# Ledger of designs, part 204: peptides against a protein of PDB entry 2YKT

Target 1, 231 residues: chain A of PDB entry 2YKT
Amino acid sequence: SRSEEMHRLTENVYKTIMEQFNPSLRNFIAMGKNYEKALAGVTYAAKGYFDALVKMGELASESQGSKELGDVLFQMAEVHRQIQNQLEEMLKSFHNELLTQLEQKVELDSRYLSAALKKYQTEQRSKGDALDKCQAELKKLRKKSQGSKNPQKYSDKELQYIDAISNKQGELENYVSDGYKTALTEERRRFCFLVEKQCAVAKNSAAYHSKGKELLAQKLPLWQQACADPS

## One batch from the design tools (peptide; made by RFdiffusion4, then SolubleMPNN)

Design b2_p26_4_s2 (from b2_p26_4, 15 letters changed)
Fold by OpenDDE base, seed 5:
Structure b2_p26_4_s2 (fold): chain B 231 residues (1-231), chain A 26 residues (1-26)
Amino acid sequence: as target 1 above (231 residues)
Amino acid sequence: DEELKEFEEEEKKELEAFEQRQKLLA
């Protein structure tokens, strides 16, 4: 029946979220944490490299013929520091605005969805059973009427059951339909949440890249001329 | 479970808000 099909679809949506989406989201979060850790590692390694560059700048500043190159090397290290600060800000946002928020939701979502599905199933079954009962009673009444010497005696009661069945059928269909819409909305809002959080990450990432591009574009011509124009 | 109940209440509010937004966009 239409209601039975829609009921199956509803259950399948909840099952898909619980069995496919949420496990995949947990994996996504785990991969995000790994990525964050790797970027933190890059930050640490880069610090060592550019600290060593500063040391080379100090040596240049102490030289007799390369003093101005010391300033260039210091500027290179400083630009790196500024870029790295922007990266750290991006990482904080990545952690706080994406990973933490997703983790908080996914942790309890399985229990939430299980309860929601169970509630839906219980109510759907209750309505279905009530409908089945009315249909069974009508069938019994019709059998009784068929064997009766006075079938007209049961006509009013038959009409009552027909009306009750119609109402219960409509109620069941509406309930299942609403349940399906709700389930689809539950699924969609989870994807939308992920997309929105990823958009925030993308904006932060863009800011990091833009800052780096800006700083390097400004300074690189100066650095490229440093050896050609000693002063 | 109090934590779950709180979560359910929050999720319900978010769901309702989301439904309303989607309705307005449709």
Scores: peptide ipSAE 0.227, ipTM 0.812, DockQ to the pose 0.370
Fold by OpenDDE base, seed 3:
Structure b2_p26_4_s2 (fold): chain B 231 residues (1-231), chain A 26 residues (1-26)
Amino acid sequence: as target 1 above (231 residues)
Amino acid sequence: DEELKEFEEEEKKELEAFEQRQKLLA
C-alpha cells in the first residue's frame, strides 16, 4: 500500500543518516584533524627553513659586496612569517568552527535519531494496529450479520466501523506522510549544516590566500631586481 | 540522559527553525 511504502521510505531515510551519513561524517572529521595536523607540521618545518634563510641574510649583511641582499633575504623571511601567522589563524578557525562543532553533534546524533525513529515506529505501529483491529471487527460483524435472521440489526454498527476505518486510515496516512517529510528535513538540515560550516572554512581560506598573494605581489618585484641592481 | 535530553531539545528547535525557513522559500 501507499502507506506501507511511505513508511518503508521513512525508515530508510533514518537508517541512511545513521548508517551512512554519520559514519561518513565521523570519517570526514578524522580526515580534517589529519589535515590540520599536517598543516601544523608544515608550519613547524617552514619555520626551520626560513630561520636558516635569515642566517644567510646575516652573512650577506656582513659581506662587503652583498649587503643589500641581506635585507632582501630578511624581507623574504618576514613575509613568510606573516603568511604563516595568517595560516595559523585559519587553522584555529578550522578547528573551532568546523571540526569541534561537527564532532559535538555527531557524537549524540546517533542516539537522537535512534530515539526519533523508535518513537515514529511505535506510533506508526499503534495506529496501524488500531486500524487492523477495526477492520477485523467489521469483518466479524459482517459474518455475524450474514448468519442472522435480522441483518438490519447490525447496519448502524457496520456504518460506524466503516467510518472509523476511514478515519483511522486517513490518520495513518497523514502521520506517515508527515514522518517522511520530517525525516527528509532532518537529512537536508544535516547536509546544509555541513555546507554552511564548509563555507566558513572557505571564507577563512580565501582570506589566507588573499593575504599571501598581497604580500608577495608587493615585494616580489623588488626582490627580483635586487641582483640586477648592485649597490 | 540529561545531556541527550538537552541535545534533543536543541535539535528540535533547530529542526523547527529550519522547517520554517524552508517553508518560506517554497
Scores: peptide ipSAE 0.217, ipTM 0.803, DockQ to the pose 0.363
Fold by OpenDDE base, seed 1:
Structure b2_p26_4_s2 (fold): chain B 231 residues (1-231), chain A 26 residues (1-26)
Amino acid sequence: as target 1 above (231 residues)
Amino acid sequence: DEELKEFEEEEKKELEAFEQRQKLLA
């Protein structure tokens, strides 16, 4: 029946969230943490590299013929420091605005959805059972009427059951329909939340890349000319 | 149980808010 099909669809939505979406989200969070760690590692490794570059700049500054190149090397290291600061800010946002919030939600979501599904199933079954009971009673009544010498005795009751069945069928269909809409909304809400949080990350990432591009674009021409102008 | 109840209440509010926003966009 239409109601049964819609019921199955409703259950499948909840199951998909619990069995596919949430596990995938947990994995996404885990991969995010790995990514964060790797980027933090990059920052640390880069510090060592550019500290070494500063040392080269110091040597140039102490030289007789390459003093100006020392300033260039220092500038390169400084620009890197600024870029890394932006990266750290981005990572902080990535952690606080995406990973933490997703982790908080996914932790209890399985229990929440399980309870929601169970509530739906219980009520759906209750309504279904009530309908089945009325249908069964009508069938029994009709059998009694067929075997009776006075079938008209049961006519009013038969009409009452028919009306009750119609009403209960309508109620069941409406309930299942509403349940399906609710389930779809729950699913969509979760995807939207992910998209919105990822948008925030993307915005911060764009700012990081923009700052780096700006700083390098400003200084790179100067650095490229440094060797062409021997003092 | 209390933590779950609080979560459920929050999720319910978020769901309702989301539904309202979706209705406005439809």
Scores: peptide ipSAE 0.217, ipTM 0.804, DockQ to the pose 0.365
Fold by OpenDDE base, seed 4:
Structure b2_p26_4_s2 (fold): chain B 231 residues (1-231), chain A 26 residues (1-26)
Amino acid sequence: as target 1 above (231 residues)
Amino acid sequence: DEELKEFEEEEKKELEAFEQRQKLLA
């Protein structure tokens, strides 16, 4: 029946979220944590490299013939520091605004969806069983009427059952239809949440890249000329 | 479970808000 098909579709949506979406989201979070860790590692390694560059700048500043190159090396390290600060801000946002929030939701979502599905199934079954019982009672009534010397005695009751069956059928169909729409909305809002959070990350990432590009574009010509200028 | 109950209440509100936004866009 149409109702049965829509019921199956509804259950499948919930199952897809629980068995496909949520596990995939957990994997996404795990991969995000790995990415964050790798970037933190890059940050640490870069700090050591540019600290060593500063040391070279100090030596140049102490020299008699290369003092001006010391300033260049210090500027290079300073630009790196500024770029790194932007990266750290991006990483904080990535952690706090994406990973943490997704992790909090996904942990409880399995229980939430299980309860929601169970509630839907229970109510759907209840309405279905009530309909089946009413249909069975009508069938019994008709059999009794056929064996009776006064069939007209049962006519009003038969009409009541027919009306009840019609109403219960309509209620079941509406309930299942609404359930399906709700399930689809549950799925869509989860994808939308992911997209919105990823957009926030993208904006922060863009700021990091823009700042780095601007700083390097401003200073690089100066640095390239430094060795050509006699002190 | 109080944590689950709170989560369910929040998710219900978010669901309702989301549905309302979708209706306004449609």
Scores: peptide ipSAE 0.225, ipTM 0.809, DockQ to the pose 0.336

Design b2_p26_4_s3 (from b2_p26_4, 12 letters changed)
Fold by OpenDDE base, seed 2:
Structure b2_p26_4_s3 (fold): chain B 231 residues (1-231), chain A 26 residues (1-26)
Amino acid sequence: as target 1 above (231 residues)
Amino acid sequence: DEELKKFREEQDEEYKKFLEKLEEQK
């Protein structure tokens, strides 16, 4: 029946969220934490590299013929420091605004969805059982009427059951339809939450990349000319 | 590679410090 099909679809939406979406989201969070750790590692490794570059700059500054190149090397290291500061800010946002919030949501969601599905199933079954009872009573009444010497005696009661069945059928169909819409809304809400959080991260990432681009665009022409200029 | 192991350990310690700092900002 239409109501049974819609019921199956509704249950499948909840099952898809619980069995596919949430596990995938947990994996996404795990991969995010791995990425965060790698970026922290890059930060540490980069510090060592640019500290070594500063040392080369110090040596240049102490030389007789390359003194001005010391300033260039120091500027390169300083620009890196500024870019790194922007990266750290992006990482803070990545951790606090994406990973932590997603982790909190996914942890709470299992209980919520289980309760929501159970509530839907309980009410759907209750309405279905009530409908089935009315249908069974009508069938019994019709059998009794057919065997009676006075079938007209049961005509009013038959009409009452027919009306009750029609009303209960309509209520069940509406309930299941609304349940399906609710389930789809729950699914969409979760995807929207992910998209919105990822947009925030993207905005912060854009700021990081923009700052780096601006700093390098400003300084790179100067650095490229340093070796051509006499001391 | 012992040198690589030490480097990874240092990175792990720096990462822990970084995470602690992030938690303090919450």
Scores: peptide ipSAE 0.006, ipTM 0.243, DockQ to the pose 0.017
Fold by OpenDDE base, seed 3:
Structure b2_p26_4_s3 (fold): chain B 231 residues (1-231), chain A 26 residues (1-26)
Amino acid sequence: as target 1 above (231 residues)
Amino acid sequence: DEELKKFREEQDEEYKKFLEKLEEQK
């Protein structure tokens, strides 16, 4: 029946969230943590590299013929430091605004969805059982009427059961339909939450890239000419 | 921000219509 099919679809939406979406989201969070760790590792390694560059700048500053190149090397290291600071802010946001929040949501969601599904199933079953009962009673009444000397005696009661069945069937269909819409809304909300959090990350990432581009665009022309113009 | 909010509202309305069509097909 239409009601049974829609009921199956409703349950499948909840199952898809619990068995596919949430595990995939947990994996996404794990991959995010790995990505964060790798970026932190890169930045740490870069610090060592640019510290060594500063040392080369110090040597240049001590020379008689390459003093100005020392300043260039120091500027390169300073620009790196500023870019690094921006990256650290981005990583902080990535951790606090995306990973932590998603982790909190996914952890609580299993319990919530299980309860929601159970509530839906219980009420759906209750309505279904009530419908089945009325149908069974109508069938019994019809059997009794067929064996009676006065079948007309049961006609009013038969009509009452028919009306009750129709009403209960309509109520069940409406309940299952609303349940399906609710389930789809729950699914959509979860995807939307992910998208919104990822947009925040993208915005912060854009700020990082913009700052780096700005700093390098400002200084790179000067650095490129440094060897051509000895002081 | 406001542009994104408007976009979201439009998407929600489209989604609502989509759900209604799905119900009619069942």
Scores: peptide ipSAE 0.021, ipTM 0.368, DockQ to the pose 0.042
Fold by OpenDDE base, seed 5:
Structure b2_p26_4_s3 (fold): chain B 231 residues (1-231), chain A 26 residues (1-26)
Amino acid sequence: as target 1 above (231 residues)
Amino acid sequence: DEELKKFREEQDEEYKKFLEKLEEQK
């Protein structure tokens, strides 16, 4: 029946979220944490490199013929520091605005979905059982009427059961239909949340790259001419 | 999509309330 088909579809949506989406999301979070850790590692390694560059700048500043190059090397290190600060801000946002929030939701979501599915199933069965009961009673009544000397005696009651069955059938169909819409909304909401959070990450990443590009573009011409213009 | 949008607000509120209850139990 239409209601049975829609019921199956509804259960399949919940099943897909619980068995496919949520586990995949957990994996996504885990991969995100690994990515964050790697980027933190890059930041640490970069600090060591540019700290060493500062030492080279100090040596240049102490020389008689290369003093001005000391300032250039210091500027290079400082620009890197500013870029790294921007990266750190991006990483904080990545952690707090994406990973933490997803982790919190996915952990609680399994319980929510389980409860929601159980509630739906219980009510669906209840309505289905009530319908089946009315259908069975009508069948019994019709059998009784066929064996009666006065079938007309049962006509009003038969009509009542027919009406009841029609109403219960409609109610069941509506309930299952609404259940399906609800399930699809639940699924879509979860994908939308992921997309929205990833958009925030993308914006922060864009800001990081933009700042780095601007700083380097501003200073690079000065650095490139430094050796040609001794002082 | 438009039909789902009509239910989204109600579902969001229900979801939020449920998650809050679960968090309070921890």
Scores: peptide ipSAE 0.020, ipTM 0.489, DockQ to the pose 0.120
Fold by OpenDDE base, seed 1:
Structure b2_p26_4_s3 (fold): chain B 231 residues (1-231), chain A 26 residues (1-26)
Amino acid sequence: as target 1 above (231 residues)
Amino acid sequence: DEELKKFREEQDEEYKKFLEKLEEQK
């Protein structure tokens, strides 16, 4: 029936969230943590590299003929430091605004969705059972009427059951329909939440890249000139 | 189902508005 099909669809939405979306989201969070850790590792490794670059700059500054190149090397290291600071800010936001919040939501969601689905199923079943009971009673009444010498005495009861069946059918259909809308809303809300958080990450990432681009664009011509034209 | 269709349309419009708000926050 229409109601049965829509009921199936409703359950499938909840099941998809619980069995597909949430596990995938947990994996997404885990992969995000790995990414964060890797970037932190890059930060550490880069520090060593640019500290070594500073050492080269010190040597240049101590030289008789390459002193100006020492300043260039120091500037390169400093620009890196500033870019790295921006990366750290991005990572902090990435952790706090995306990973932590998603993790909190996904942990709470399992219980919530399970309860929501159970509530829906219980009520749907209750309404369905009530409908089935009325249908069974009508069938029983009709059989009794067919065997009776006075079928007319059952006519009022028959009409009552017909009306009850119609009302219960409508109620069930409406309930399942609303349930389906609710389920779809729950699903959409979760995707929207993910999109919103990822947008925040994207903005922070853009800021990181923009800062790096700005700093490098400002200094790179100077550094190139220093290499091409020794003082 | 016309009711479901309307619901979906409303959700799409809501999402559109959401995206517009995000663009305004740029």
Scores: peptide ipSAE 0.023, ipTM 0.420, DockQ to the pose 0.073

Design b2_p26_4_s4 (from b2_p26_4, 12 letters changed)
Fold by OpenDDE base, seed 2:
Structure b2_p26_4_s4 (fold): chain B 231 residues (1-231), chain A 26 residues (1-26)
Amino acid sequence: as target 1 above (231 residues)
Amino acid sequence: DKELEEYEKKMEEEYEAFQKKLKEEE
């Protein structure tokens, strides 16, 4: 029936969230933590590299013929420092606004969804059983009427059961329909939450990339001419 | 879709209420 099919669809939505979405989200969080760790590692390694570059700049500044190149090397290291500061801010946001919040939500979500599905199933079954009972009673009544010498005495009761069945059928269909909408909303809400958190990360990432591009665009032409233009 | 937004808000409220209940039961 229509209601049975919609019921199956509703259950499948909840099962998809619990068995596909949530595990995938846990994996996403794990991959995010790995990515964060790698970027933190890059930041640390880069510090060593540019500290060594500063040392080369010091040597240039102490040289007799390459003093002006010392300033260039120091500027390169300083621009790197500023870019790394922006990266650290982005990573902080990535950790606090995305990973931590997603981890907290996904930990509780399985229990919430399990309870929601169970509640839906219990109520759906209750309404279904009530409908089946009325249908069975009508069938019994009709059998009694057919075997009776006075079938007319059952006519009013038959009409009452027909009306009750119609009402209960409508209630069941409406409940299952609402259940399906609720399940789809639960699914959509979770995707929207992920999208919104990822948008926040993307905004911070854009700021990092913009600052880096700006700083390098400003300084790179000056650095490129430094060897040809001794001061 | 305003109807959807209102429905989503309701679901969020229920979700948060449920989380609170879970914490209290632990």
Scores: peptide ipSAE 0.133, ipTM 0.683, DockQ to the pose 0.154
Fold by OpenDDE base, seed 5:
Structure b2_p26_4_s4 (fold): chain B 231 residues (1-231), chain A 26 residues (1-26)
Amino acid sequence: as target 1 above (231 residues)
Amino acid sequence: DKELEEYEKKMEEEYEAFQKKLKEEE
Protein backbone atom coordinates (compact mmCIF):
# COMPACT_ATOMS: atom_id res chain seq x y z
CA SER B 1 0.00 0.00 0.00
CA ARG B 2 0.96 3.66 -0.32
CA SER B 3 1.19 4.02 3.45
CA GLU B 4 3.37 0.94 3.77
CA GLU B 5 5.74 2.19 1.11
CA MET B 6 5.96 5.60 2.72
CA HIS B 7 6.58 3.94 6.07
CA ARG B 8 9.48 1.95 4.65
CA LEU B 9 10.93 5.10 3.11
CA THR B 10 10.69 6.89 6.45
CA GLU B 11 12.46 4.11 8.30
CA ASN B 12 15.14 4.01 5.63
CA VAL B 13 15.88 7.71 6.09
CA TYR B 14 16.39 7.26 9.83
CA LYS B 15 18.44 4.14 9.19
CA THR B 16 20.66 5.99 6.72
CA ILE B 17 21.33 8.78 9.21
CA MET B 18 22.05 6.38 12.05
CA GLU B 19 24.05 3.77 10.16
CA GLN B 20 25.74 5.83 7.44
CA PHE B 21 25.79 9.54 8.22
CA ASN B 22 26.62 9.43 11.93
CA PRO B 23 29.44 6.88 11.64
CA SER B 24 30.86 8.81 8.70
CA LEU B 25 30.65 12.01 10.72
CA ARG B 26 32.54 10.36 13.58
CA ASN B 27 35.23 9.38 11.13
CA PHE B 28 35.25 12.92 9.73
CA ILE B 29 35.83 14.28 13.24
CA ALA B 30 38.65 11.80 13.80
CA MET B 31 40.30 12.80 10.54
CA GLY B 32 39.86 16.44 11.53
CA LYS B 33 41.69 15.80 14.80
CA ASN B 34 44.50 14.13 12.90
CA TYR B 35 44.71 17.09 10.55
CA GLU B 36 44.79 19.49 13.50
CA LYS B 37 47.60 17.51 15.10
CA ALA B 38 49.63 17.55 11.91
CA LEU B 39 49.22 21.31 11.54
CA ALA B 40 50.27 21.79 15.16
CA GLY B 41 53.33 19.75 14.29
CA VAL B 42 54.05 22.08 11.38
CA THR B 43 53.84 25.06 13.71
CA TYR B 44 56.30 23.50 16.12
CA ALA B 45 58.76 22.58 13.38
CA ALA B 46 58.47 26.05 11.84
CA LYS B 47 59.34 27.66 15.17
CA GLY B 48 62.62 25.78 15.31
CA TYR B 49 63.47 26.69 11.73
CA PHE B 50 62.79 30.40 12.08
CA ASP B 51 64.45 30.59 15.48
CA ALA B 52 67.54 29.27 13.74
CA LEU B 53 67.07 31.94 11.07
CA VAL B 54 67.01 34.60 13.80
CA LYS B 55 70.32 33.25 15.03
CA MET B 56 71.77 33.74 11.56
CA GLY B 57 70.41 37.29 11.63
CA GLU B 58 72.19 37.93 14.92
CA LEU B 59 75.47 36.79 13.41
CA ALA B 60 74.96 39.09 10.44
CA SER B 61 74.24 42.02 12.75
CA GLU B 62 77.54 41.39 14.53
CA SER B 63 79.49 41.28 11.28
CA GLN B 64 81.43 44.23 9.91
CA GLY B 65 80.33 43.92 6.30
CA SER B 66 76.86 42.31 6.47
CA LYS B 67 75.13 44.20 9.28
CA GLU B 68 72.17 45.34 7.16
CA LEU B 69 71.43 41.75 6.16
CA GLY B 70 70.78 41.01 9.82
CA ASP B 71 67.67 43.20 9.69
CA VAL B 72 66.51 41.42 6.54
CA LEU B 73 66.84 38.02 8.19
CA PHE B 74 64.99 39.30 11.27
CA GLN B 75 62.18 40.59 9.06
CA MET B 76 61.95 37.25 7.30
CA ALA B 77 61.63 35.45 10.61
CA GLU B 78 59.13 37.97 11.97
CA VAL B 79 56.81 37.72 8.95
CA HIS B 80 56.78 33.95 9.23
CA ARG B 81 56.16 34.25 12.99
CA GLN B 82 53.09 36.34 12.24
CA ILE B 83 51.89 33.79 9.68
CA GLN B 84 52.31 30.99 12.21
CA ASN B 85 50.44 32.96 14.86
CA GLN B 86 47.55 33.30 12.45
CA LEU B 87 47.69 29.58 11.79
CA GLU B 88 47.45 28.91 15.52
CA GLU B 89 44.38 31.13 15.75
CA MET B 90 42.82 29.33 12.81
CA LEU B 91 43.51 25.99 14.49
CA LYS B 92 41.90 27.19 17.69
CA SER B 93 38.81 28.14 15.74
CA PHE B 94 38.90 24.86 13.85
CA HIS B 95 38.96 22.97 17.12
CA ASN B 96 36.40 24.99 19.08
CA GLU B 97 33.93 25.90 16.37
CA LEU B 98 33.98 22.79 14.22
CA LEU B 99 35.39 19.69 15.87
CA THR B 100 34.04 20.24 19.39
CA GLN B 101 30.59 21.19 18.17
CA LEU B 102 30.34 18.23 15.82
CA GLU B 103 31.60 15.87 18.49
CA GLN B 104 29.02 17.09 21.00
CA LYS B 105 26.20 16.66 18.51
CA VAL B 106 27.17 13.25 17.19
CA GLU B 107 27.44 11.86 20.71
CA LEU B 108 23.80 12.53 21.55
CA ASP B 109 22.34 12.35 18.06
CA SER B 110 22.36 8.58 17.85
CA ARG B 111 20.29 8.35 21.01
CA TYR B 112 17.98 11.11 19.87
CA LEU B 113 17.35 9.53 16.48
CA SER B 114 16.83 6.12 18.01
CA ALA B 115 14.18 7.54 20.31
CA ALA B 116 12.55 9.49 17.49
CA LEU B 117 12.40 6.45 15.25
CA LYS B 118 10.99 4.33 18.06
CA LYS B 119 8.31 6.92 18.79
CA TYR B 120 7.36 7.06 15.12
CA GLN B 121 7.24 3.27 14.83
CA THR B 122 5.11 2.93 17.94
CA GLU B 123 2.56 5.46 16.79
CA GLN B 124 2.52 4.13 13.23
CA ARG B 125 1.89 0.63 14.53
CA SER B 126 -0.83 1.85 16.86
CA LYS B 127 -2.67 3.57 14.03
CA GLY B 128 -2.18 0.59 11.76
CA ASP B 129 -3.50 -1.82 14.37
CA ALA B 130 -6.54 0.36 14.97
CA LEU B 131 -7.28 0.38 11.26
CA ASP B 132 -6.87 -3.38 11.01
CA LYS B 133 -9.20 -3.86 13.94
CA CYS B 134 -11.92 -1.77 12.33
CA GLN B 135 -11.54 -3.65 9.07
CA ALA B 136 -11.80 -6.95 10.90
CA GLU B 137 -14.91 -5.81 12.76
CA LEU B 138 -16.56 -4.73 9.53
CA LYS B 139 -15.83 -8.12 8.02
CA LYS B 140 -17.36 -9.84 11.04
CA LEU B 141 -20.40 -7.61 10.87
CA ARG B 142 -20.93 -8.37 7.19
CA LYS B 143 -20.75 -12.09 7.88
CA LYS B 144 -23.28 -11.71 10.66
CA SER B 145 -25.57 -9.68 8.43
CA GLN B 146 -25.48 -12.32 5.69
CA GLY B 147 -26.63 -14.93 8.15
CA SER B 148 -29.36 -12.76 9.64
CA LYS B 149 -33.07 -12.77 8.87
CA ASN B 150 -32.99 -8.98 9.14
CA PRO B 151 -29.85 -7.62 7.41
CA GLN B 152 -31.20 -4.08 7.61
CA LYS B 153 -30.60 -4.17 11.35
CA TYR B 154 -26.85 -3.91 10.75
CA SER B 155 -26.88 -1.29 7.99
CA ASP B 156 -26.25 1.70 10.23
CA LYS B 157 -23.42 -0.01 12.03
CA GLU B 158 -21.86 -1.03 8.73
CA LEU B 159 -21.87 2.58 7.59
CA GLN B 160 -20.23 3.62 10.85
CA TYR B 161 -17.41 1.14 10.36
CA ILE B 162 -16.92 2.21 6.76
CA ASP B 163 -16.61 5.81 7.87
CA ALA B 164 -14.27 4.87 10.70
CA ILE B 165 -12.05 2.88 8.33
CA SER B 166 -11.90 5.77 5.90
CA ASN B 167 -10.97 8.20 8.65
CA LYS B 168 -8.36 5.92 10.18
CA GLN B 169 -6.83 5.19 6.80
CA GLY B 170 -6.58 8.89 6.05
CA GLU B 171 -5.08 9.54 9.45
CA LEU B 172 -2.49 6.82 8.98
CA GLU B 173 -1.54 8.09 5.54
CA ASN B 174 -1.18 11.63 6.83
CA TYR B 175 0.86 10.53 9.81
CA VAL B 176 3.26 8.49 7.70
CA SER B 177 3.54 11.28 5.14
CA ASP B 178 4.36 13.80 7.84
CA GLY B 179 6.82 11.36 9.32
CA TYR B 180 8.61 11.07 6.00
CA LYS B 181 8.82 14.84 5.60
CA THR B 182 10.16 15.13 9.13
CA ALA B 183 12.80 12.49 8.50
CA LEU B 184 13.95 14.14 5.28
CA THR B 185 14.14 17.48 7.04
CA GLU B 186 16.22 15.96 9.82
CA GLU B 187 18.61 14.52 7.26
CA ARG B 188 18.90 17.76 5.31
CA ARG B 189 19.44 19.77 8.47
CA ARG B 190 22.43 17.64 9.40
CA PHE B 191 24.05 18.02 5.99
CA CYS B 192 23.37 21.75 6.03
CA PHE B 193 24.97 22.06 9.44
CA LEU B 194 28.09 20.35 8.14
CA VAL B 195 28.17 22.58 5.05
CA GLU B 196 27.78 25.73 7.13
CA LYS B 197 30.55 24.71 9.50
CA GLN B 198 32.83 23.92 6.58
CA CYS B 199 32.03 27.32 5.09
CA ALA B 200 33.26 28.91 8.30
CA VAL B 201 36.44 26.86 8.11
CA ALA B 202 36.90 27.84 4.47
CA LYS B 203 36.46 31.51 5.33
CA ASN B 204 39.05 31.34 8.09
CA SER B 205 41.42 29.43 5.85
CA ALA B 206 41.02 31.98 3.07
CA ALA B 207 41.80 34.80 5.47
CA TYR B 208 44.88 32.99 6.71
CA HIS B 209 46.21 32.37 3.21
CA SER B 210 45.38 35.89 2.06
CA LYS B 211 47.21 37.49 4.97
CA GLY B 212 50.25 35.30 4.46
CA LYS B 213 50.35 36.08 0.75
CA GLU B 214 49.98 39.79 1.43
CA LEU B 215 52.79 39.93 3.98
CA LEU B 216 55.20 37.96 1.83
CA ALA B 217 54.33 39.87 -1.34
CA GLN B 218 54.97 43.15 0.45
CA LYS B 219 58.38 42.22 1.82
CA LEU B 220 59.81 39.86 -0.79
CA PRO B 221 60.95 42.58 -3.24
CA LEU B 222 62.83 44.31 -0.43
CA TRP B 223 64.52 41.10 0.61
CA GLN B 224 65.45 40.20 -2.96
CA GLN B 225 67.37 43.45 -3.49
CA ALA B 226 69.15 43.44 -0.12
CA CYS B 227 72.33 41.78 -1.40
CA ALA B 228 72.61 44.21 -4.30
CA ASP B 229 72.47 47.25 -1.98
CA PRO B 230 75.37 46.98 0.45
CA SER B 231 75.63 49.61 3.18
CA ASP A 1 17.58 10.95 30.94
CA LYS A 2 17.86 14.67 31.56
CA GLU A 3 20.68 15.21 29.10
CA LEU A 4 18.78 13.49 26.33
CA GLU A 5 15.64 15.43 27.14
CA GLU A 6 17.49 18.72 26.92
CA TYR A 7 19.04 17.67 23.65
CA GLU A 8 15.64 16.65 22.28
CA LYS A 9 14.26 20.06 23.15
CA LYS A 10 17.17 21.74 21.42
CA MET A 11 16.74 19.54 18.37
CA GLU A 12 13.06 20.38 18.19
CA GLU A 13 13.84 24.08 18.26
CA GLU A 14 16.51 23.71 15.60
CA TYR A 15 14.19 21.59 13.50
CA GLU A 16 11.42 24.16 13.62
CA ALA A 17 13.80 26.97 12.79
CA PHE A 18 15.25 25.02 9.89
CA GLN A 19 11.83 24.07 8.57
CA LYS A 20 10.78 27.69 8.66
CA LYS A 21 13.91 28.69 6.77
CA LEU A 22 13.25 26.07 4.10
CA LYS A 23 9.71 27.31 3.60
CA GLU A 24 10.88 30.89 3.30
CA GLU A 25 13.43 29.96 0.67
CA GLU A 26 10.84 28.13 -1.46
Scores: peptide ipSAE 0.267, ipTM 0.821, DockQ to the pose 0.349
Fold by OpenDDE base, seed 4:
Structure b2_p26_4_s4 (fold): chain B 231 residues (1-231), chain A 26 residues (1-26)
Amino acid sequence: as target 1 above (231 residues)
Amino acid sequence: DKELEEYEKKMEEEYEAFQKKLKEEE
């Protein structure tokens, strides 16, 4: 029946969220944590590299013929520091605005969805059973009427059952339909949340890249001419 | 389970807000 089909669809949506979406989201979070850790590692390693570059700049500054190149090397290290600061802000946002929030939401979601599904199933079954009962009673009544010498005495009751069945059928269909819409909304909401949080990360990432580009674009021409134009 | 109940309440609120938003956009 239409209601049975829609019921199956509803259950499948909940199952898809619980068995596919949530596990995949947990994996996504785990991969995100790994990515964060790697980027933090890059930041630390980069600090060592550019600290060493500063030492080279110090040596240049102490030289008689390469003093101006010392300033260039210091500027390179400073620009890196500013870029790394922006990266740290991006990572902070990545952690706080994406990973933590997703982790919090996925932690209890399986249990929540299980309870929601059970609630839906219980009510759906209750309505279905009530409908089945009315249908069975109508069948019994019709059988009794068929065996009676005065079948007309059952006509009013038959009409009552027919009406009740129609009403209960409509109620069941509406409930299942609403259940399906609810399930789809639950699914969409979760994807939308992910998209929105990823957008926030993307904006912060864009800011990081923009800042880096701006700083390098400003300084790189100066650095490139430094060897060609000794002071 | 108090933690689950709190989460359920939160989810209900978020659901209602989201549902309202969807209907308004239609």
Scores: peptide ipSAE 0.287, ipTM 0.831, DockQ to the pose 0.323
Fold by OpenDDE base, seed 3:
Structure b2_p26_4_s4 (fold): chain B 231 residues (1-231), chain A 26 residues (1-26)
Amino acid sequence: as target 1 above (231 residues)
Amino acid sequence: DKELEEYEKKMEEEYEAFQKKLKEEE
């Protein structure tokens, strides 16, 4: 029946969230934490490289003929420091605005959805059982009427059961329909939340990339000229 | 379960807010 098919669809939405979306989200969070750790490792490794560059700048500054190149090397290291500061801000946002918030939700969401599904199933079954009972009573009444010498005695009661069945059928269909809409909304809301949090991360990432591009574009021509124009 | 109950309350509030937003976009 229409109601049975829609009921199946509703249950499938909840099952998809619990069995596919939530586990995938947990994996996404785990991969995010791994990515964060790797970026922290990059930051550490980069610090060592640019600290070594600063040392080369110090040697140039102490030289007789390359003193001005020391300033260039220091500027290169300073630009890197500023870029790294932007990366740290991005990582902070990545952790606080995406990973932490998703982790908090996914931890309880399976229990929440299980309870919601159970509530839906209980009410759906209750309405279905009530409908089935009315249908069974109508069938019994019709059998009794058919065997009676006075079938007109049961006509009013038959009409009452027909009306009750119609009403209960409508209520069941509406309940299952609303349940399906609710389930789809729950699914959409979770994807929207993920998208919104990822957008926040993307904005912070854009700021990091923009700052790096700006700083390097500003200084690179100066650095390229440094060897051609000795002091 | 108090933790679950608090989460359910938050989810209900977020759900209502989300529905309101959807209606405003229609």
Scores: peptide ipSAE 0.248, ipTM 0.801, DockQ to the pose 0.340

